# Peptides against a protein of PDB entry 3PBP: the designs that were tried, part 76

Target 1, 203 residues: chain A of PDB entry 3PBP
Amino acid sequence: LNEKDLNLILNKSLVMYESLDSTTDVIVKRNVIKQLQFVSKLHENWNSRFGKVDIQKEYRLAKVQGPFTINPFPGELYDYTATNIATILIDNGQNEIVCVSFDDGSLILLFKDLEMSMSWDVDNYVYNNSLVLIERVKLQREIKSLITLPEQLGKLYVISDNIIQQVNFMSWASTLSKCINESDLNPLAGLKFESKLEDIATI
Target 2, 203 residues: chain A of PDB entry 3PBP as posed
Amino acid sequence: LNEKDLNLILNKSLVMYESLDSTTDVIVKRNVIKQLQFVSKLHENWNSRFGKVDIQKEYRLAKVQGPFTINPFPGELYDYTATNIATILIDNGQNEIVCVSFDDGSLILLFKDLEMSMSWDVDNYVYNNSLVLIERVKLQREIKSLITLPEQLGKLYVISDNIIQQVNFMSWASTLSKSINESDLNPLAGLKFESKLEDIATI

## One batch from the design tools (peptide; made by RFdiffusion4, then SolubleMPNN)

Design b2_p12_3_s2 (from b2_p12_3 with S1P V2N N10E)
Fold by OpenDDE base, seed 3:
Structure b2_p12_3_s2 (fold): chain B 203 residues (1-203), chain A 12 residues (1-12)
Amino acid sequence: as target 1 above (203 residues)
Amino acid sequence: PNGSVDALNEYL
């Protein structure tokens, strides 16, 4: 994300929030509120040292279309502030995972909900420009930056004060990529969304 | 941040 893209998402999230009325479904209200809280917290920390966030053009275009609802947003993170964001390629096409870090040392791994309801929400809520929560990784560290390498699919490097850690999610992201490309969700059945965490270097 | 990226690049 660049600041302009984040501002656009924030503005759209605000417009959506302002459109809520007494007739709006409770699920929609909840999701819009969660979205606004998320984007607001991202915006507060945007002036912090974001490393190079590789955002592909397709993800930028998706961001221009509307607010991003995270389904489900972890209730535990409502009190924490988003600190960094990165996008990670999972294939040689255009499929990307979005990672957001929080000041509690959590990472959330997110995927853009396609019209094919990859709704992991218990409520089966389908919304345009929703993000599906795939995994939460708890590092319990102050995360300074997130780094991606274009030649390394499904890998995220997390930089803290004294350590570089690799998050490798190709164990499930390869299956996810296949499901997207083939328009078949069957291979996701019974898949564990558990990334491998590894210490790379002390710094 | 540059030092961290450099350290990563040296490790890889």
Scores: peptide ipSAE 0.035, ipTM 0.638, DockQ to the pose 0.026
Fold by OpenDDE base, seed 5:
Formats: structure tokens, sequence, C-alpha cells
Structure b2_p12_3_s2 (fold): chain B 203 residues (1-203), chain A 12 residues (1-12)
């Protein structure tokens, strides 16, 4: 995502919000509002950082087309601002997890697959580019940056002031990748979406 | 920010 793409996502989210009326389903309303709040916070954070960090190189978000609905969105994160975003490959077939960090030290791991989203929650009204919340990791620290290494599938490096941590989600992402590639979601039933957190280095 | 990436590169 460059600033232009984020502005486009914001504008789309605003248009969606403006389309809400009294007849709109409550779930749809909630999702659109959540999306708009999320995108607005991303936009604010982007604008605040644009003066200090050439974020362009790190955010190869070239494939993230919004607007995004996150389902379910953790209610606690409404009070917090998104700080970083990263995309992590889970296989060589271009399946990717989106990670968003927040200023509360939370990481959310998200998946872009709409079909999978619909299968997990039959009652989920999938509206425009739904992101499925897979996992929330609470680090309870200031997240300065998110780093991914293309050769390291399903690994995210989280850099804070004093520590580098690895989030390894291949325990579940390997199964997810298989399910996507085989078009069979059955192996996801009963799968624990628990990533391994490891301290890598003290800074 | 550069120092953090450098620290990661030294570890990996």
Amino acid sequence: as target 1 above (203 residues)
Amino acid sequence: PNGSVDALNEYL
C-alpha cells in the first residue's frame, strides 16, 4: 500500500459507510463501521509516519486492495491504532497472511480468502474484501516494525525497542495452505490457531 | 529502524 492506495481504500470505505441506511443489516453496518474505523486509523498512522519513515520500501502491500472488513474484529482494538502491516507468505503458491500491529502491542493475523471466510461462518455476510481474523497475538509492547523474510515461510519478526521476537505460525498455516490448495476446509476443523512466540535477540 | 534491521541480520 502506498498513500494513494490507502486513500483509495479510505474513499471506498467512506462510500460504503454512506450507503448504510435503516434497512441495512445490523451485521453489515457493524462490519462497515469497523472497516472504516480501521482504515481511518491506518490512514492517520500513515500520515503521521509519512514525514519520518520512508515506509514505501517495507510495505510491499501491492496486493492489498481494500476496503477490508475484519471478521471478527476484536472490540478492544477499537481504542487502538494500527501501527504496522506486513504480508507473510505461507507457501510457494502465493497464499499469504496479513499481519497488522496495533499500538497496544497486539498483532492480528488475517487471511484474505473470501470463500474460506464464508465457510467458517455461514452467517457471515461477506462484504467486499473480507479479512478473516485467524489469531490475535498480544505482545504488550511497542511494536516498531514488522519484518518478513521471503525464504522463511510463516514467520514474522517483530521489532520492539529492546527485543526482536519471532512469531511462527506454520503450525496452523501449513494446514491452511493445504486446505486452500486442495479446496478442502475439513482439516481446519479443530485446528488450533496458536502461533509460537520466541525471543530472538535483545537489542 | 536501521539498527533493528541490522540486529536481525546479525542474528539470522
Scores: peptide ipSAE 0.036, ipTM 0.645, DockQ to the pose 0.027
Fold by OpenDDE base, seed 2:
Structure b2_p12_3_s2 (fold): chain B 203 residues (1-203), chain A 12 residues (1-12)
Amino acid sequence: as target 1 above (203 residues)
Amino acid sequence: PNGSVDALNEYL
């Protein structure tokens, strides 16, 4: 994130705040206000000499809630249907990756964006959480279920008809966790977002 | 689905 990007997010957050009226859902209103407060604090802290932003713990612990948008959404997945969703812990600080499976056998690994996306319903403003696409894993299998184990950070178990596979993304998720916790995104530059796929058992 | 979870539990 650079100063220009932060200014853009701030401006969007301000526009969202200004769009709030008496008809706005209370939950949406609270989320937009929290977003603006968060981004404003980020902006204030960004101008501090060290490029590290002190992000309040409360904002880091925010859970992903629907409805959401995925950015960028893979164009080829518009032809497919989402089949399963799971959240996977990447650290003991409750940072999480969201995984969505599709009927083409794809997994998308997602992280919450710093920007809440605004979508337009035909009649009303819909405020959605934005999710960033980190990785797409193509399994080319019918995915029946996604399983996570709280004691196994950064691991997702994918169950298909005849096999259990482990997706291990700790190769990059440990760096992501560090970036979030230290409020420094620089270590993500040049990081390869490639998970390890391993067959665990035949079923 | 139950069998698959059981299989995972047996592996882990």
Scores: peptide ipSAE 0.037, ipTM 0.654, DockQ to the pose 0.031
Fold by OpenDDE base, seed 4:
Structure b2_p12_3_s2 (fold): chain B 203 residues (1-203), chain A 12 residues (1-12)
Amino acid sequence: as target 1 above (203 residues)
Amino acid sequence: PNGSVDALNEYL
């Protein structure tokens, strides 16, 4: 994240805030306001040049709620259909990666964008949210199911016709978790977002 | 799906 990106996010958040009117759903209003407060605080802290941004716990723990846009969306996937979705915990602080599978056998690993409208107070808040593409894993097989185990951080099990595979992204997700928790994105610079794929069982 | 999940649960 750089100053330019943060300014863009701030501007978007401001536009969202300015779009609020008396007819806007109360949950949407609350979420947009909280998001604007979050981004504004982030922007202020970024400008302070202290390298560490104070992000309140409530903002970190906000639930990701769809519908979603993905940025950047892989151009190759425009012609394919999403088949499965899973959310994978990366730490005990409830930071999560979203995984979406496609009918071409691709997996995309996604993280919540700072631009997203978060669910702050109420479950089932629905708003158009932005997700950031972190990694694309090409399996080139039909994906039947995505399974996560709550005791296994940063691991996704992919079930296809004949095989169970583990995707382990803790190589980068541990750093991401640290960045989120410490509110410092600098450790992500130069990090390779390459997950380890392993065959677990034949079925 | 259930069979696959069961298979995974048996393996793990």
Scores: peptide ipSAE 0.037, ipTM 0.654, DockQ to the pose 0.037

Design b2_p12_3_s3 (from b2_p12_3, 4 letters changed)
Fold by OpenDDE base, seed 5:
Structure b2_p12_3_s3 (fold): chain B 203 residues (1-203), chain A 12 residues (1-12)
Amino acid sequence: as target 1 above (203 residues)
Amino acid sequence: PVGSVPQLNEYL
């Protein structure tokens, strides 16, 4: 974590807090408030020189996010198993695409539809855990690994037995980034969600 | 400042 990352998390936590109303579930309210309190306290105690913060015991009880749902889930993938996962930055503002590979040689490109709260409850709190399917890329290969390079926005490298392929989704991800940042979905209308595939190297 | 993320499920 750096100061920029902390500010981003703080802003997200504030947005989530501001979204709460009288109709919001009590458990949701509690978790969002706890997250905001945690991040605020983290910000107050941030040592910018050392990147260190003392986290109180209560906040160390946070759990890993998940399980996730994919919507819509491709019917064809019900018969297959997920093999790899990667996250790919699409801008300098920490917007990310999640990529999951399957043993049929498919890649799915996913977006976090809703801002997620960290799980603060011992009783397995889950909220806003939906992922939106943006694109399915069929490679028809056994996918061994997924690699991303931080300096290469919207690019994923897929390693199979015989080849390294680049998946470049910046054709649509730049528009998606704009939509997220501006909170306006209108630019997505008529957008073609088709990534470019390129063979990089034979192995 | 990162605003609220729009719901993509309505448009995708």
Scores: peptide ipSAE 0.014, ipTM 0.422, DockQ to the pose 0.041
Fold by OpenDDE base, seed 1:
Structure b2_p12_3_s3 (fold): chain B 203 residues (1-203), chain A 12 residues (1-12)
Amino acid sequence: as target 1 above (203 residues)
Amino acid sequence: PVGSVPQLNEYL
């Protein structure tokens, strides 16, 4: 994301908000409002905290398919601000997890439930830009950056002031990948969505 | 009936 892309997402989120009327489903309204609030907070943070964050490399793989609604959005994060976004491959296909960090030291791991139809046709507005919350990881640290390695499936590196930590979610992401690829969600029943956190280096 | 794709939210 560059400032231009963020402005584009903000403008799109505003257009979506303006398209809301009294007949719009309450869930859709809530999601669009949350989306606009999220993007607005991200925009404020971009202007205030993020200098030229070299987001260029990480966002090349993240097709900024947005706006995304996060379902369920953790109520505790409503008062906090998103700081970083990363996309992590979970298989050799096109299945990806979206990670968002917050200034409370939380990471949320998100899955895109539906293929984004980029039909910007006003008449065919598909509200299906939903991100599903899979896991919230509470690091209780100031997160400076997120790093992904393309050769490492289901791994995220979190850089804080004094430490680099690895988040490994392949314990559940391998099953999720299989479910997506086979169009069978039954293996998700009873699956624990608990990532492994490991200290990699002190900095 | 386009079978409602079970939303991942039903399993989380």
Scores: peptide ipSAE 0.017, ipTM 0.398, DockQ to the pose 0.037
Fold by OpenDDE base, seed 2:
Structure b2_p12_3_s3 (fold): chain B 203 residues (1-203), chain A 12 residues (1-12)
Amino acid sequence: as target 1 above (203 residues)
Amino acid sequence: PVGSVPQLNEYL
């Protein structure tokens, strides 16, 4: 994000705010207001000489609520059912990856689209919480549960019938965290989004 | 020219 891009997001957020009327759904109003507040704070902090935007914890806790648009959604997963969901911290700044498991034994690792802030078109009530597909990990097992440990950044434990596996995505998540925190996506260019899978225990 | 903010999807 450069200053120009931030100004564009701010302007879009303002336009959305100005489009709110008495007929607008309370949830939409709340979300647009929160978005504008977030972008405004981001803008204020961007103008601060220290390129660290301290995003208040409260705005980071905006749980991805609503119908998720996963972009791109793997076409083959339309035939399968989501079984588990987990959120995994990738840094101490509360950046998170969303993981969804499917009954085909796939894990999808998702990131909240940074552009979500711009696509709140008031007319299309599509709760377009666009999640970006980062990686698909194919375990080819029945996934019973997903476990995360707060002290273990970028690690997901997958429990199946007979095995506990660790998915470690810190190889790319550290870079992603940096990109988010610095508002610079350039380091993602050429990054391989390949998580390390390890067997931890048999059960 | 409305500079498009590069979507994260363009980098992934």
Scores: peptide ipSAE 0.013, ipTM 0.370, DockQ to the pose 0.039
Fold by OpenDDE base, seed 4:
Structure b2_p12_3_s3 (fold): chain B 203 residues (1-203), chain A 12 residues (1-12)
Amino acid sequence: as target 1 above (203 residues)
Amino acid sequence: PVGSVPQLNEYL
């Protein structure tokens, strides 16, 4: 990872950090710093696993809660369209992963700093929430639906034309949950962000 | 001091 790539990857989190001052709420300040640390560690892991990701543009998703920015956005997905979105609980403390599917059959797993979002909501401040790319899962099939079950932590069911598949990311999400809850990012060092894909049924 | 913005280099 060169300096240019790192700056591009961290751009949103850096801009947020630079907006902090002595009058900024301590909780907000802490959460922005945590998000920046997460971005750094997750993207170091991403680069080690997948090599250099070409980043052409920030990908923005419009939701009722306002626009979300995905950083980094894989260059390979630039010409593709997002088709489905789901949120998956990773613990009983309301920590979630966001999943977005694309029409190329890719899934992206994203982290949202929920603590920071809550702090901004209390202040009635509309902020563009940053989503951090954790993993890309390539299914190479048309994705019709994403299903989650509240009782099944860290599991996503993907429905395509002829198959139902389970994506299980608890191999890393359990550690991520711990890091969030304990406000300690050290356990993410050296963690492999690789989900298990399993066929559930043929249809 | 409590309330200051930490240096970025402390967290990257």
Scores: peptide ipSAE 0.000, ipTM 0.303, DockQ to the pose 0.024; fails the geometry check

Design b2_p12_3_s4 (from b2_p12_3 with S1P A7E N10S)
Fold by OpenDDE base, seed 3:
Structure b2_p12_3_s4 (fold): chain B 203 residues (1-203), chain A 12 residues (1-12)
Amino acid sequence: as target 1 above (203 residues)
Amino acid sequence: PVGSVDELNSYL
């Protein structure tokens, strides 16, 4: 995810929120509101670091199908602010994990399940999970930055005030990559989504 | 604070 992608998601979420009326299904309303809250918190942090991103006009013409719901989104994280976002390659292709940090010291690891289809018809709203929650890592630290190294698949470096930590999720990400590439979910059966956390350096 | 790949690599 780059700043342009985040702004696109924000605009889509805003348009979806503005489309909510008294006839909208309660589940749809809840999902759109949750998405907007999540993306708004991400965007506030992005704007503070990188400034205003101009949304290209071409992205306004795309019909938005379904809320980008993190399913299941940890309800407790709605009370916290997103602090950083990173994308981590899990293979030499195009499969990526999205990581978001929060001011409670949590990391969430997310996978983009479906292509962003845009539908504006609330009556034909199909609950499309755009982001799947794979894992939540609780660091209980103030996260200052997230860094990835292109030569290190499935590794995220988490930088706090006093420490660099590595999150290594290749224990499950190699299996996930295979499942995506082969369109076969069977290898995920019984897989534990537990990343290895390791202290790298004091700073 | 470490904010770049180059800075990170100095600690690895």
Scores: peptide ipSAE 0.429, ipTM 0.925, DockQ to the pose 0.026
Fold by OpenDDE base, seed 5:
Structure b2_p12_3_s4 (fold): chain B 203 residues (1-203), chain A 12 residues (1-12)
Amino acid sequence: as target 1 above (203 residues)
Amino acid sequence: PVGSVDELNSYL
């Protein structure tokens, strides 16, 4: 995401919010509001960092077209601001997980697949680019950066002031990749979405 | 602060 893309997402989210009326389903309203809040926080963080964050060109969030509804969105994260975003490849077929960090030290792992979103929650009104919350990892530390290595599928490096940690989600992401590629979601039933956290180095 | 792939790789 560049600033222009984020502004576009914000504007779309605002338009969606303005489209809400008394007849709009409560779930839709909640999702749009959540989306707008999320995007606004991303935008605020972007603006606040714009003077200092050489957001490395590697944030090729080129494929992240908002607006995004995150379902379910953790209520606790409404009080916190998104700090970083990364996209992590889970296979060679271009399936990707989106990770967003928050200033509470949380990571959320998200998937962009609308069809999968609809299958997990039959009552889920998929309104525009739904991101499915797969996992929340609570690190309880200030996250300075998120780094991915293209050669390391399903791994995210979380950089704090004093530590480098690896989040490895291939335990479930391999199954997810298979489900997407085979168009069969059955293997996701009963799958534990629990990533392995490992300390790599002290800084 | 580790801000690059190169910096990260120095710790791996």
Scores: peptide ipSAE 0.428, ipTM 0.923, DockQ to the pose 0.028
Fold by OpenDDE base, seed 2:
Structure b2_p12_3_s4 (fold): chain B 203 residues (1-203), chain A 12 residues (1-12)
Amino acid sequence: as target 1 above (203 residues)
Amino acid sequence: PVGSVDELNSYL
């Protein structure tokens, strides 16, 4: 994130805040206000000499809630249907990756964006959480379920008809966790977002 | 189909 990007997010957050009226859903209103407060604090702290932003713990612990948008969404997945969703802890500090499976056998690994996306319903403003696409894993099989084990950070178990596979993304998720916790995104630059796939058992 | 943590743990 650079100053220009932060200014863009701030401006969008301000526009969203200004769009709030008496008809806006209370939950949406609270989320937009929290977003603006968060981005404003980021902006204030970003101008401080050290390039590290002190992000309040409350904002880092925020959970992903639907509805959401995915950015960028892989164009080829518009032809496919989402089949399963899971959240995977990457640290003991409650940072999570969201995984969505598709009927083409793809997994997408997602993280919360710093920007809440605004979408348009036919009649009303819909404010969605924005998710960033980190990785797409192509398994080329029908995915029946996604299972996580709380004691196994950064691991997702993918169940198909005949096999259990493990997706291990700790190769990059440990760095992501550090970036979030230290409020420094620089270590993500040049990081390879490639998870390890391993066959665990035949079923 | 494996659909629970307990069932998964039987394979691990």
Scores: peptide ipSAE 0.428, ipTM 0.926, DockQ to the pose 0.034
Fold by OpenDDE base, seed 1:
Structure b2_p12_3_s4 (fold): chain B 203 residues (1-203), chain A 12 residues (1-12)
Amino acid sequence: as target 1 above (203 residues)
Amino acid sequence: PVGSVDELNSYL
């Protein structure tokens, strides 16, 4: 996402919010508000810290036309600000996990919901791209950067002031990839979405 | 501060 793309998503989210009235379903209202809050927080941090974040990786997210709904969004993260975003390949195809970091030291791992939740307002088809929350990883660190290596599937490197940590989610992402590619969700039943954390280096 | 793939690779 470049600043223009974020502004476009923010504006779209604002327009959606402004379309909400007293007749709008409470669930729809909540989802739109959550989208707006998410995008607003991303936008605020983009302006402050992302002056050098490699726009190319976020451009893959730009192909996903916002606004994005994270469902379920962890209620405690409403008080926190998104600090970094990364996209991680889980296979040699096109399946990707989206990771967002927060200023509480949390990472959320997200997958693009294949179900476009069409909010049917009678006259305005707002296509909401839903992001499904898969996992929340609490690092309890100030996250400075998120780095991915294309040759390392399902791995995210988290950079803090003093340490490089690896988040490895291939334990579940391999199954997820299979489910997507085979169009069969049955293997996800009983799957634990628990990533492995490993300290890589002190810095 | 590690901010790039190249910098990360120096630690791996």
Scores: peptide ipSAE 0.417, ipTM 0.921, DockQ to the pose 0.028

Design b2_p12_4_s1 (from b2_p12_4, 6 letters changed)
Fold by OpenDDE base, seed 2:
Structure b2_p12_4_s1 (fold): chain B 203 residues (1-203), chain A 12 residues (1-12)
Amino acid sequence: as target 1 above (203 residues)
Amino acid sequence: PNYYAEFLKNYF
């Protein structure tokens, strides 16, 4: 946690709070208000010199978020099991792609298009719990692990039995990052969501 | 995972 991240979370929490209206579910209202209270208190107690903040005990008992949904979910993957998960930064603004592998050798690339508060008082908090399917990459091999390098934006390394492969999605992720940061989806029109797969090393 | 991450860091 740094000051930049704290400011970002505060801004997100404010935007969520401002989006509340008379039609918003009571559970959502409570969670968003609690989120803003929490982050505001963190910001007030932030010590930039030491990079420290005291989190009061009442805020440490957060509940589990989810379950999450994937939309659309590939129908053929209903017969298979997810094996690994990773998150990959696509820019310096903390925009991320969620990557999930399956035991059929598929890798799905997902985007969280909606902001979500922490769950404070209820289990199974499902408001804004959707992930958008961007791409499915079929590797046709067992995926043992997913590796990310923080200094390498938009790159995922897939480890199988004897090979390391790179999935490079910067061809579309740079455009997606721009769309998020500028709140303009127009540049996504006609964009191909096709990642480059490359063998890196035999191990 | 840590081994492969270090390997990749040294590879690039």
Scores: peptide ipSAE 0.117, ipTM 0.801, DockQ to the pose 0.028
Fold by OpenDDE base, seed 3:
Structure b2_p12_4_s1 (fold): chain B 203 residues (1-203), chain A 12 residues (1-12)
Amino acid sequence: as target 1 above (203 residues)
Amino acid sequence: PNYYAEFLKNYF
């Protein structure tokens, strides 16, 4: 945790707070306010010399966020069960793709396009809980595990019975990262969301 | 999972 990251999170929390109005749900208001209070206290109590922050007891017990929705959800996957989940960084910032595998051998690559506060006081916090479907990859294999390497941006390793495969989505993720960081989504128009599959090793 | 992660780290 560094000062730059704290400032970024504080700014995001302020933007969320400023978006609140009289029509906003009371649970959302409470969570966004508590988020801002938490981040503000973190920023105030940040010790730059030691990289330490004292977290008050009231903020140590965050609740589970969700359930999440996937939009659009592939209709054929309603009959199948999700088996693994992984998050993959697409840049040296905080931008990430969520990957979910299914027992039909499908991978779905998802993006969280909306900012969401932590769930502080309530279970099943669902405000801004939508994930955007970017790509579905059909491997037609039993997926045993998903592995990510923090030093390898935009790469997912899929472990099956006897093979390790790489899913490389940097062809589109580099553009997505740029669009997010520049707050300009125009370059996504006409972009093909097609990941590259490669066999890495037989195991 | 940890075994394969270490394997991959050593492979690359």
Scores: peptide ipSAE 0.128, ipTM 0.808, DockQ to the pose 0.029
Fold by OpenDDE base, seed 1:
Structure b2_p12_4_s1 (fold): chain B 203 residues (1-203), chain A 12 residues (1-12)
Amino acid sequence: as target 1 above (203 residues)
Amino acid sequence: PNYYAEFLKNYF
């Protein structure tokens, strides 16, 4: 964690807090408030002479987030099982794509369009737990592994029995990154979400 | 997975 990352988390937590209203669920209010309190304490203590932050027990016992949903979920994938998951950076600002493979040889590319707080005290925290389906890539191969290289933005390596393939989605991910960073979604209109598949090596 | 990651790092 660095100062930039901490500031980003603080800003996200503030935005979530400011979005709370009288209609917001009590569990959501509690979790968002607790997150803002936690991040604020971290920020206040960040410049400690020793880079040590004491985290109270109540924050260390955070629950697992989820379950997550995929929207829309491809109807044909109801009969198949997810096999691998990976996250891929699309820029230096920590925007990410979530990739999930299935045992039919499909790869789905997902985006988290909504910010989600930590679940501090509740199991099955499901507020803003939706992932947006961007693209489905059909490899027609058994996907054994997904590999990402941190220095290679917008690229996923798919390992099958005898081949390594690259999925390159920078054709649309660069535009998506720009839209997020500039808070302008207009460039997404008419954008084709079509990744490039290339053979890298036979193994 | 670790083998292939190392392979890819050396490939590029």
Scores: peptide ipSAE 0.117, ipTM 0.802, DockQ to the pose 0.028
Fold by OpenDDE base, seed 4:
Structure b2_p12_4_s1 (fold): chain B 203 residues (1-203), chain A 12 residues (1-12)
Amino acid sequence: as target 1 above (203 residues)
Amino acid sequence: PNYYAEFLKNYF
């Protein structure tokens, strides 16, 4: 955790708080408010010299988020099991793609279009728990590991028994990043969500 | 995983 990350989390928490209205569920309100309080205190107590923050005991009992949903879920994958998960940055603004592999050799690329607060008070906090399916890449190999390199935006490395492959999704992820950052979805019209698959090395 | 990450860093 660094100051930049802390500022980002604070900004996200503020945006979530500002989205609350009279119709928002009480559980959601409580979680969002408590998150903002937590992050605000964290930010105020940030020691930039040591990269340390004291977390008050009242915030140490956060609960697990989820379950999450994938929409649409590929019907073929109901018969298969998820094996690996990774997150890949698509820009310097910390927009991320969630990647999940399955034991059929599929890789799904997912986007979290809505921010979700931490669960502070209740178990199974599911507000804004949806992930949007962007693309399914069929590798037709057993996927052992997913690797990301922080300096390489929009690239995922897939490790199998005998090969390292690169999945490069910057062809569409750059446009998606722009749409998010500018709050304009128009550039997504007609965009093909087709990643490039390349063999990097035999192992 | 760490080995492959280092391999990839050195490959590029």
Scores: peptide ipSAE 0.132, ipTM 0.811, DockQ to the pose 0.028

